# Peptides against a protein of PDB entry 3T6J: the designs that were tried, part 94

Target 1, 375 residues: chain A of PDB entry 3T6J
Amino acid sequence: PIVESYIGFIESYRDPFGSRGEFEGFVAVVNKAMSAKFERLVASAEQLLKELPWPPTFEKDKFLTPDFTSLDVLTFAGSGIPAGINIPNYDDLRQTEGFKNVSLGNVLAVAYATQREKLTFLEEDDKDLYILWKGPSFDVQVGLHELLGHGSGKLFVQDEKGAFNFDQETVINPETGEQIQSWYRSGETWDSKFSTIASSYEECRAESVGLYLCLHPQVLEIFGFEGADAEDVIYVNWLNMVRAGLLALEFYTPEAFNWRQAHMQARFVILRVLLEAGEGLVTITPTTGSDGRPDARVRLDRSKIRSVGKPALERFLRRLQVLKSTGDVAGGRALYEGYATVTDAPPECFLTLRDTVLLRKESRKLIVQPNTRLE
Target 2, 372 residues: chain A of PDB entry 3T6J as posed
Amino acid sequence: PIVESYIGFIESYRDPFGSRGEFEGFVAVVNKAMSAKFERLVASAEQLLKELPWPPTFEKDKFLTPDFTSLDVLTFAGSGIPAGINIPNYDDLRQTEGFKNVSLGNVLAVAYREKLTFLEEDDKDLYILWKGPSFDVQVGLHALLGHGSGKLFVQDEKGAFNFDQETVINPETGEQIQSWYRSGETWDSKFSTIASSYEECRAESVGLYLCLHPQVLEIFGFEGADAEDVIYVNWLNMVRAGLLALEFYTPEAFNWRQAHMQARFVILRVLLEAGEGLVTITPTTGSDGRPDARVRLDRSKIRSVGKPALERFLRRLQVLKSTGDVAGGRALYEGYATVTDAPPECFLTLRDTVLLRKESRKLIVQPNTRLE

## One batch from the design tools (peptide; made by RFdiffusion4, then SolubleMPNN)

Design b2_p14_3_s4 (from b2_p14_3, 7 letters changed)
Fold by OpenDDE base, seed 4:
Structure b2_p14_3_s4 (fold): chain B 375 residues (1-375), chain A 14 residues (1-14)
Amino acid sequence: as target 1 above (375 residues)
Amino acid sequence: ELREPIPLSSSFLP
């Protein structure tokens, strides 16, 4: 078997300022079959990058073919086991030197082993479909998230010699219609500038890329889905995201006005974006469970994903990227924190919904690492 | 720019 490992101070999710890495390490075995799908995704990456909702001037100047591998984790040391990884975590290095992507396939398999009777916040009619396609849809999402999410976009930089990595005269900010007015100076990084929102913001961008690009037929074809299956995978992927946005409330601490997990905050933001789109795309309905206690149901109108959801996500995702590229911390913070705010305002009453989420909270899942042997 | 891989930590999985 092909064995991969990594170790070091890598992820900064536990740093409130998004800068200091947590010590992490793993040993894993390559899943060749699943890796083949990701290799096909890599082969299409350069073209798919062009489908993202920002001008080429906001994308990497030169595509650097990354590695992408599906891994079955044998051992993982860290505060949490990820489903996917994109390293290095430095955007400047990603755009100049390249990057590596991994999907932790057996982690995904565990995460999505859900019993129907325990599946919360979905309509009964969606549960079977959700169970059927959750795994495949998440494979798609993780692949897109890592490769084309974290692996996309350009930071505008002025180096120590005063040279720009973009043409100041010709590059136009698509949001303002004006020339670029801000950039990263020498020594400035994504994390150093965006600080407390950097991790969650980037995860939100990556998740949004996944949702956005999963609508592309070529992506579904790469993963082996066509026709009705492809549409179901799309639907379940989006449904999973909006459900995740509701579940995310567990990780919000009202008394501290803070989020305890960057990814869950990101998913809540996406939920807010899609709710804002309106037109019946997403509906969260408080209900009463069979036990007589509060419950809720999330509904996603699949017929409105492309007509309502995609345009809303497109605009949002473009804004995320533009603000990131230009190092516009003020604008980025205003945008992101606006969507990340949790109140009890009608009609959603998110703080009340949070109580419901907590009430229906499942016991913490324990991931047990497998043994392996050579035969 | 530290780009965190999606550590969809088990805690981050919906």
Scores: peptide ipSAE 0.032, ipTM 0.685, DockQ to the pose 0.119; fails the geometry check
Fold by OpenDDE base, seed 2:
Structure b2_p14_3_s4 (fold): chain B 375 residues (1-375), chain A 14 residues (1-14)
Amino acid sequence: as target 1 above (375 residues)
Amino acid sequence: ELREPIPLSSSFLP
């Protein structure tokens, strides 16, 4: 088998300022079967990047074909095991040298193991569909998240010699209609500028890319879905995201007004965006469980994903990218922290919902590191 | 300019 590994100070999720890497390492084996799907996605990546909701001027000038493999993890040393990895974690290097994408397939497989009776916050009519398509939808989401999420977008840079990597005279900010007013200077990075919101913001962008592009028929075709199956995969992917946004409240600490997990914060933000879209797209309803205690139900109207959800996500995702590209920390922080704010304001009453989420919290799942054997 | 992987979080856990 093909063995892959890495080790070092890699991920900065545990750094409040998003800059210092945690020591991490893994050893994994290539899953050739799953890698084939991601290879097809890579083959279409350049074209799919054009489907993202920002002008080509805000996308990489030259597409650098990345590697994308599915890995079965043998051992992972770190504070948490990711479902996917995009490296290096430096946008400048991604733009100039390329990048590698990894899906940790057996980690996803563990995540797919759902017991229907323990599946919280979904309507009964959605549970079977959710269970059936959660796995496949995750594969789609992770692939898009890593390859076209983390792998997309351009940072506007002025180098040490004063040269710009964009045409200052012709490039227009699609949000303002004006020329570009801000950029990254020499030595400035995404993390150094956006600091406390950098990690979660980027995860939010990547997750949003996944949701947005999973609507594209070519994506579903790459993963082997067509017709009703493709639509179900889309629905479950979006449903999973809005559910995740609710579950995310577990990772919010009201007393400290902070989030303890960047990805969950990102998912909450997406939930807020989709709730803001209105029109019955997403509904969270407090209920009473069969045990007489508080519960909740998340409903996603599948018929409104394209008509209501996609446009809302498009606008939001474009704003995320534009603010990132231009290094507009003030604007980015205002936007992101606005959606990341958790209050008990009606109609959602998120702090009250948080109590429900905590009450319905499932036992933490543990990943047991696998062994290999010779056959 | 760090990109974060998707962790195994409760959102992915059944």
Scores: peptide ipSAE 0.028, ipTM 0.684, DockQ to the pose 0.110; fails the geometry check
Fold by OpenDDE base, seed 3:
Structure b2_p14_3_s4 (fold): chain B 375 residues (1-375), chain A 14 residues (1-14)
Amino acid sequence: as target 1 above (375 residues)
Amino acid sequence: ELREPIPLSSSFLP
């Protein structure tokens, strides 16, 4: 089998300013069977990028075919094991040299192992479906998140010589209808400009891309789902996201008004967006558990995903991208922090729900280093 | 040298 590894200062999640990398490393083995699905996704990536809800002027000028591989991790050293990876983290290198995507298959498999009786915050009628399709839906989400989420979008830049990578006279901001009024200057980066929200904001964009594009029939076909199965995968993917948004409250610290996990903050933001869409798309209902203590249920109306959910997510995702492309930190911060704010305001009462989430918290799953064998 | 925003390289599942 082919062995892959990396080591170094890679991810900046632990830096409050998103600048300093955490030292991490892994050794993994290629899963050829699972990699085949991602190869098909790569083959369709250029076309799928055109389906994203921003003008071509806000997308990369040239598509560079990346590698995408499913890996079984043997060893991972770091503060956490990701489900997927997109490297390098430098946009300039991604645009000129390309990038590599990986899905950590056995990490996902561990995440898929949920006992029905321990599954929290879902309606009983959804539990079996959720258990059945959580794994497949995660494969779809991770693939889209890494390849077309992190792998999409253009930053408007003025280089050290004063040249722009976009036509200032013809490119129009789709949100304002006006010419582009802000961009990244020489020496400015995504992390340097957006700082404390950069990591979570980007994860939110990538997760939103996953939800948005998983609605496309071609995506489901690539992963081998058709008909009712495809619809179930879509439903469970969206259901998992809204559930994750509720679970995310565990990682909010009210006393410090901060989030401790970038991905969870992102998922909470998406939940807020979908709740704002209204029309009964998402409902969170406080309940009483069989033990007599507080509980909650998340409901997603399947019939409203395309009619209500997709348009809401489209508008939000476009705004995320436009603000990112133009380096509009003020606008980006206002948008993102607005949705990331956790209060106890009705009707949601998120701080109260947080208490419920903490009460129902399960022990963190541990990944033990696996063995290999020859057959 | 001008650097564009860097996307996060990893994702975590709940």
Scores: peptide ipSAE 0.029, ipTM 0.641, DockQ to the pose 0.077; fails the geometry check
Fold by OpenDDE base, seed 1:
Structure b2_p14_3_s4 (fold): chain B 375 residues (1-375), chain A 14 residues (1-14)
Amino acid sequence: as target 1 above (375 residues)
Amino acid sequence: ELREPIPLSSSFLP
């Protein structure tokens, strides 16, 4: 078997300022079958990057072919186990030296295991479909999230010598129609500038890339889905995201007005974006459970994903990228924190929904190191 | 009783 490992100060999610890495390490075995799908995705990455909703001037100047591998993790040391990894976590290095992607396949498999009767916040008609396609949709989302999410976008930089990595005279900000007015100076990084929102903002961008690009037929074909199956995978992927946005409320602390998990905050933001799109795309309905206590249902109108959801996500994702590229912290914070705000305002009443989420919360999953043997 | 699967991109240790 092919064994992969890494160790070091990798992820900064536990740092409120997104700067200090947590010591982390894993040992894993390559899953060749799933890795082959990701290799096909890598082969299409350069073309798929062009499908993202920003001008080429906001994309990397040179495509660097990354490595992408599906891994079955044997041991993982850290505060949490990701479904996917994109390293290094330095944008400058990603742009100039390249990066590696991994999907932790057996971690995803744990996430796939859901008992129908325990599946919360979905309509009954969606539960079987959700259970069937959650796994496959996760594979798609993780691949896109890591490779084309974290692996996309350009940071505008002025180096120590005063030179720009973009044409200051000709590059136009697609949101303003004006020339570029802000950039990263020498020594400034994504994390240093965006600080408290950097991790969550980037996760939100990556998740949004996944949702956006999963609509592309080529992506689904790469993963072996066509026709009705492809549409079901798309639907379940989007459904999972909006559901996750609701579940995310568990990780919000009202008293401190802060989020305790970057990915969950990101998913809530996406939920808010899709709710804002309106037109019946997403509906969250408070209900009463069979136990007589509060419950809720999330409904996603499949027929409106492309007509309503995609345009809304496109606009949002473009704004995320433009603000990231230009180092516009003020604009980025205003945008992101606006969507990340949790209030009890109607019609959603998110703080009330949070109580429902907490009420329906189940015990934590126990992740156990597997046994393996050579046969 | 185990909670339902953790959403995409991360899992949480107990």
Scores: peptide ipSAE 0.027, ipTM 0.636, DockQ to the pose 0.115; fails the geometry check

Design b2_p14_4_s1 (from b2_p14_4, 8 letters changed)
Fold by OpenDDE base, seed 2:
Structure b2_p14_4_s1 (fold): chain B 375 residues (1-375), chain A 14 residues (1-14)
Amino acid sequence: as target 1 above (375 residues)
Amino acid sequence: MDTVVPLAISPGDV
C-alpha cells in the first residue's frame, strides 16, 4: 500500500487569533479507487475556476496543478478528524508553489452511517433521499471545497519593492466599479489581517464554492452522476448545507457572543444568505416532536435552487472574494459578522431554535483506530 | 511549515 503522513503545527482553528497551529498528525493509506475520481476533478480544475463568480483578475495568474488523494486514515492525532484537507494554508504559497488536497475517505464513510429514525430536522419525504445521496453529495462537496474553494482566488499584494501583482490602472473592483484601492502590503497575510474571522470566513468561501459549482453539469459528470441522479445529488448537497446551518447553533455561545467551530459558523452564515434570498427557497418551521418536546423542520424548494439560490450565493460569494482579494478587513468583517449574528428576532427566532437544536443533539461520534491486514 | 485547511465533519451527521 502507498502510505502518506503529515505531522506538525498545522491548523489554527483553536487559536482565537487564527495564528498558532495545533499539533496534529496522521498516518494513512491511499485509496486508489477513490483517488481516481479526484484526479478527474483536478484535470478539469483550470476550466472550472473560470466558472467562479469573479473576474479573471481576481483569480490566480497561473494554475498550478495540485495533487488530490483519497486516504484511509489509520491513525490521527489531534482535537478532531477532518473530512478533507487542503495544504498549505498560506495563500502566498498556494499562489506561487501550489497545494495538495486530501479526502479522508474512511472518516467520510463513518459520517454517512445515519439511522433514519435519528435523522433530525428533515421532512419525512426527504429522509430516504437524504440517506441515499448524503455520501455521494458530500464527496462532491469535499472535492469542490478543497480543490476549488481553498484552491481559488488571488490576493492583491504590493511587495517590499513597491511592485504590485496586478495592474492598478486596468483592474476594476466588480462591486464598486472603481480601481483597486486596498491590498496586502509586505508582511501582511490573510490570517494576520482578518485575524478572528479569517478561518471561518475562508471556510464559508470554500463551502459556498462547493454549493455554487456543484450545479455545473461537468462537475456532476466527473463524479459519475447524470440525469435525475445528478439533480438529486445537487438537492441533497444543498439540503445538507441548510440543515448544517441549523445544526451549527450548537456551536454558538450566546453569553459570549462567539462561535466555537469555524466550519459551523460558516454553514450558519450560508443558511442566513439563503434565507435572505426569500421566495420560499428555505423554510425553517418549529414543530413538536413525537415526544412532546420542541422540534424543527428544514425545507428546501428544489425548484428554486437555480433560480433563487444560485444568484443569491453568486452575489455573496463574489463579495467574499473581492473583500478577501483587496484586504478590506472592515468591509469583510461587516459582511461576515452581519450574517453570523444570532438573535431571537422573528421570523426565525434563532436563539429559540438553538434550544431546540440542543434538545435534539446527537451524541458525538467516536472514531476508533482500524486494524489492518495484509491479504 | 505547511498549514492545512480541513473540512471538519460534524459531531453528528453533517
Scores: peptide ipSAE 0.036, ipTM 0.667, DockQ to the pose 0.128; fails the geometry check
Fold by OpenDDE base, seed 5:
Structure b2_p14_4_s1 (fold): chain B 375 residues (1-375), chain A 14 residues (1-14)
Amino acid sequence: as target 1 above (375 residues)
Amino acid sequence: MDTVVPLAISPGDV
């Protein structure tokens, strides 16, 4: 088997300022079959980047073909095991030197082992479909999230010599209709500038890219889905995201007004965006469980994904990218923290829903190192 | 040091 490993101070999620890496490492085996799907995605990446909802001037000037490999993890040492990885985490390096993507395939597979009777917050009619397509939809989401999420977008930079990596006279901000008024100066990075929101904001952008591009037929074809199966994968991917946004409330601490997990905060933000879109796209209904205790149901109207969901996500995702590219921390913080705020305001009453989420919380699963043998 | 940006799975899924 082909063995891959990495070790070092890599992820900064545990740093409140998003700057200091946590020491982690893994040993994994290459899954050749799944890697072949991601290789096809890489081959289409330059074309798919053009489908993102920002002008080419806000995209990387040169596409640097990354590696993308599916890995079966044997050992992982760290505070948390991801489903996918994009490295390096430095946006400037990703733009100039390139990047590598990995999908942790067997980690994703563990997520698929949810028993139907324990599946919370879904309508009964959605449970079987969700169970069937959760795995495939996750593969799609991870591929898009890593490759085209984290792998996309340009930072506008003025170098030490005062030169810009964009034409100040011709590049227009699509949100304002004006010339670019802010950028990264020499020594400024994404993490240093956006600080406390940088990690979650970037995860939100990447997750949004996944949802947005999973609607593209070419993406589904790359993963081997066509017709009704492709539509079911799309539906379950979006359904999983809105459900995750509700589940995210577990990771909010009301007393401290803070989030404890960047990805879950990101998913809550996406939920808020899709709720704001209205028109019956997403509905969260408080219910009573069979035990007589509070419960909830999340409903996603499949017929509204393209007509309501996509435009809402498009606008939001473009704003995220424009604010990121221009280094507009004030605008970015206002936007992101606005959607990340958890209150008990009607109609959603998110603090009350949080109590329900905590009440229905499942015990954390233990991921156990597998045994391997030579055949 | 190279920094990684991972996709975390949902707690309700694991």
Scores: peptide ipSAE 0.037, ipTM 0.671, DockQ to the pose 0.108; fails the geometry check
Fold by OpenDDE base, seed 1:
Structure b2_p14_4_s1 (fold): chain B 375 residues (1-375), chain A 14 residues (1-14)
Amino acid sequence: as target 1 above (375 residues)
Amino acid sequence: MDTVVPLAISPGDV
């Protein structure tokens, strides 16, 4: 077997300022079959990057072919185990040297081991489909999230010598129609500028890329899905995201007005974007469970994903990228915190829904280290 | 240091 490992101060999620890495490490075995799918995705990455909803001037000047591998984790030491990883975490290194993506395949498989009767907040008619396609759809989402989410976009920089990595005269901000008025100065980074929202904002961008690009037939073909299966994978991927946005409320602390998990905050933001799109795309309905206690149902209109969902996500994703590229912290914070705000305002009454989410909370799954044998 | 945020599995994601 091919063994991969890493160790060090890698992820900063536990740092409120997103700057200090937690010491973590893993040992994993390469899943060759799934890795082959990700290799095909990598082979198409340069083309797929052009499908993202921003001008080429906001994309990396030169595509650097990354590695992408699916891993079955034997051991993971850290506060949490991710579904996917994009490394290194240094944007400068990503732009100059390249990056590696990994999908933690067996971690995803554990996540999928939900019993139908325990599956919360879905319509009964969606449960079987969700169970069937959650795994495959998540593989697609992770691949897109890491490779084309985290792996995409350009930061406008003025170096220490005063030189720009973009043409100030010709590059136009697609949101304002004006020349670029802000950028990163020498020594400024994404995290240093966006600080408390940087991690969640970037996750939101990457998740949005996943949802947006999973609509592309070529992506589904790369993963081996065609026809009705491809449409079901798309539907379940989007359904999973809107459900996750509701589940995210568990990780909000009303008393502190803060989020405890960056990815869940990101998913809530996406839910808010898709709710704002209206047109019956997403509906959250409070209900009463069989136990007589509060419950809820999330509905996603499959027929409106492309007509309503995609345009809404496109606009939002473009705004995220433009604000990121230009280092517009004020605009970025206003946008992101606006969608990340949790109130009890109708019609959604998110604080009330949070009580329902907490009431229906499942026990945290424990991941146990597997045993491996050579036969 | 620009932090890459991996897709973390949240207990609520599944």
Scores: peptide ipSAE 0.035, ipTM 0.668, DockQ to the pose 0.117; fails the geometry check
Fold by OpenDDE base, seed 3:
Structure b2_p14_4_s1 (fold): chain B 375 residues (1-375), chain A 14 residues (1-14)
Amino acid sequence: as target 1 above (375 residues)
Amino acid sequence: MDTVVPLAISPGDV
């Protein structure tokens, strides 16, 4: 078998300032069959990057072909097991030297083992479809999230010599119609500037890229989905995201006005964006469960994903990227914290919904690390 | 170092 390993101070999720890495390590075996799908995605990446909703001037000047591998994890040491990894975590290195993508395939497989009777917050008519396509849709989402989410976008930089990596006279901010007025100076990084929101903001951008690009027929074809199956994969991917946005409320601490998990905060932000789009795209309805206790249902109108959802996500995703590229911390914080705010204001009453989410919380799944043998 | 947060399977996704 082909063995890959990873060890060191890598992810900064546990650092309130996003600077200090947690010590992590894994040992995994390459899944060749799944890796072949990601290789096809890599082959199309340069073209798919052009479909992202920002000008080429806000994208990397040169596409650097990354590696993308699916791994079956044998052991993982850390505070949490990811579904996917994009390394290195330095945007400057990603822009100039390239990156590597990893999907933790057997971790994803565990996530797919959901019992129908335990599925919360879905309509009955969606449960069977969700069970069938959760796995495949999440493979698509992980691939797009890592490769084209984390792997996309340019930071505008002025180096130590005063040189810019962009033309100050010709590059226009698509949100303002003006020249670029802010950038990263020497020694400034994404994490150093955006600090407390940096990790969650970047996850939100990457998740949004996944939802946006999964609508592209070529993406579904790469993963082997056509016709009705492709449409079902799209639907379940979006449905999973809006459901995750509701589930995210578990990780909000009202007393401290803070989030305890960056990805869940990101998913809540996306839910808020899609709710704001209106037109019946997303509906969250408080209900009463069969046990007589509070419950809720999330409904996504399939017919409005492209007409309502895509344009809303496009505008939001463009704003995320423009603010990231220009190092506009004030604008970025205002945008992101605005959507990340949890109140009990009507019509959603998110604090009340949080109580429902906590009431319906499932027991934490335990991931047991396997042993492997040569036969 | 600009930490890119890997797509963590949060306990809620699992």
Scores: peptide ipSAE 0.037, ipTM 0.671, DockQ to the pose 0.094; fails the geometry check

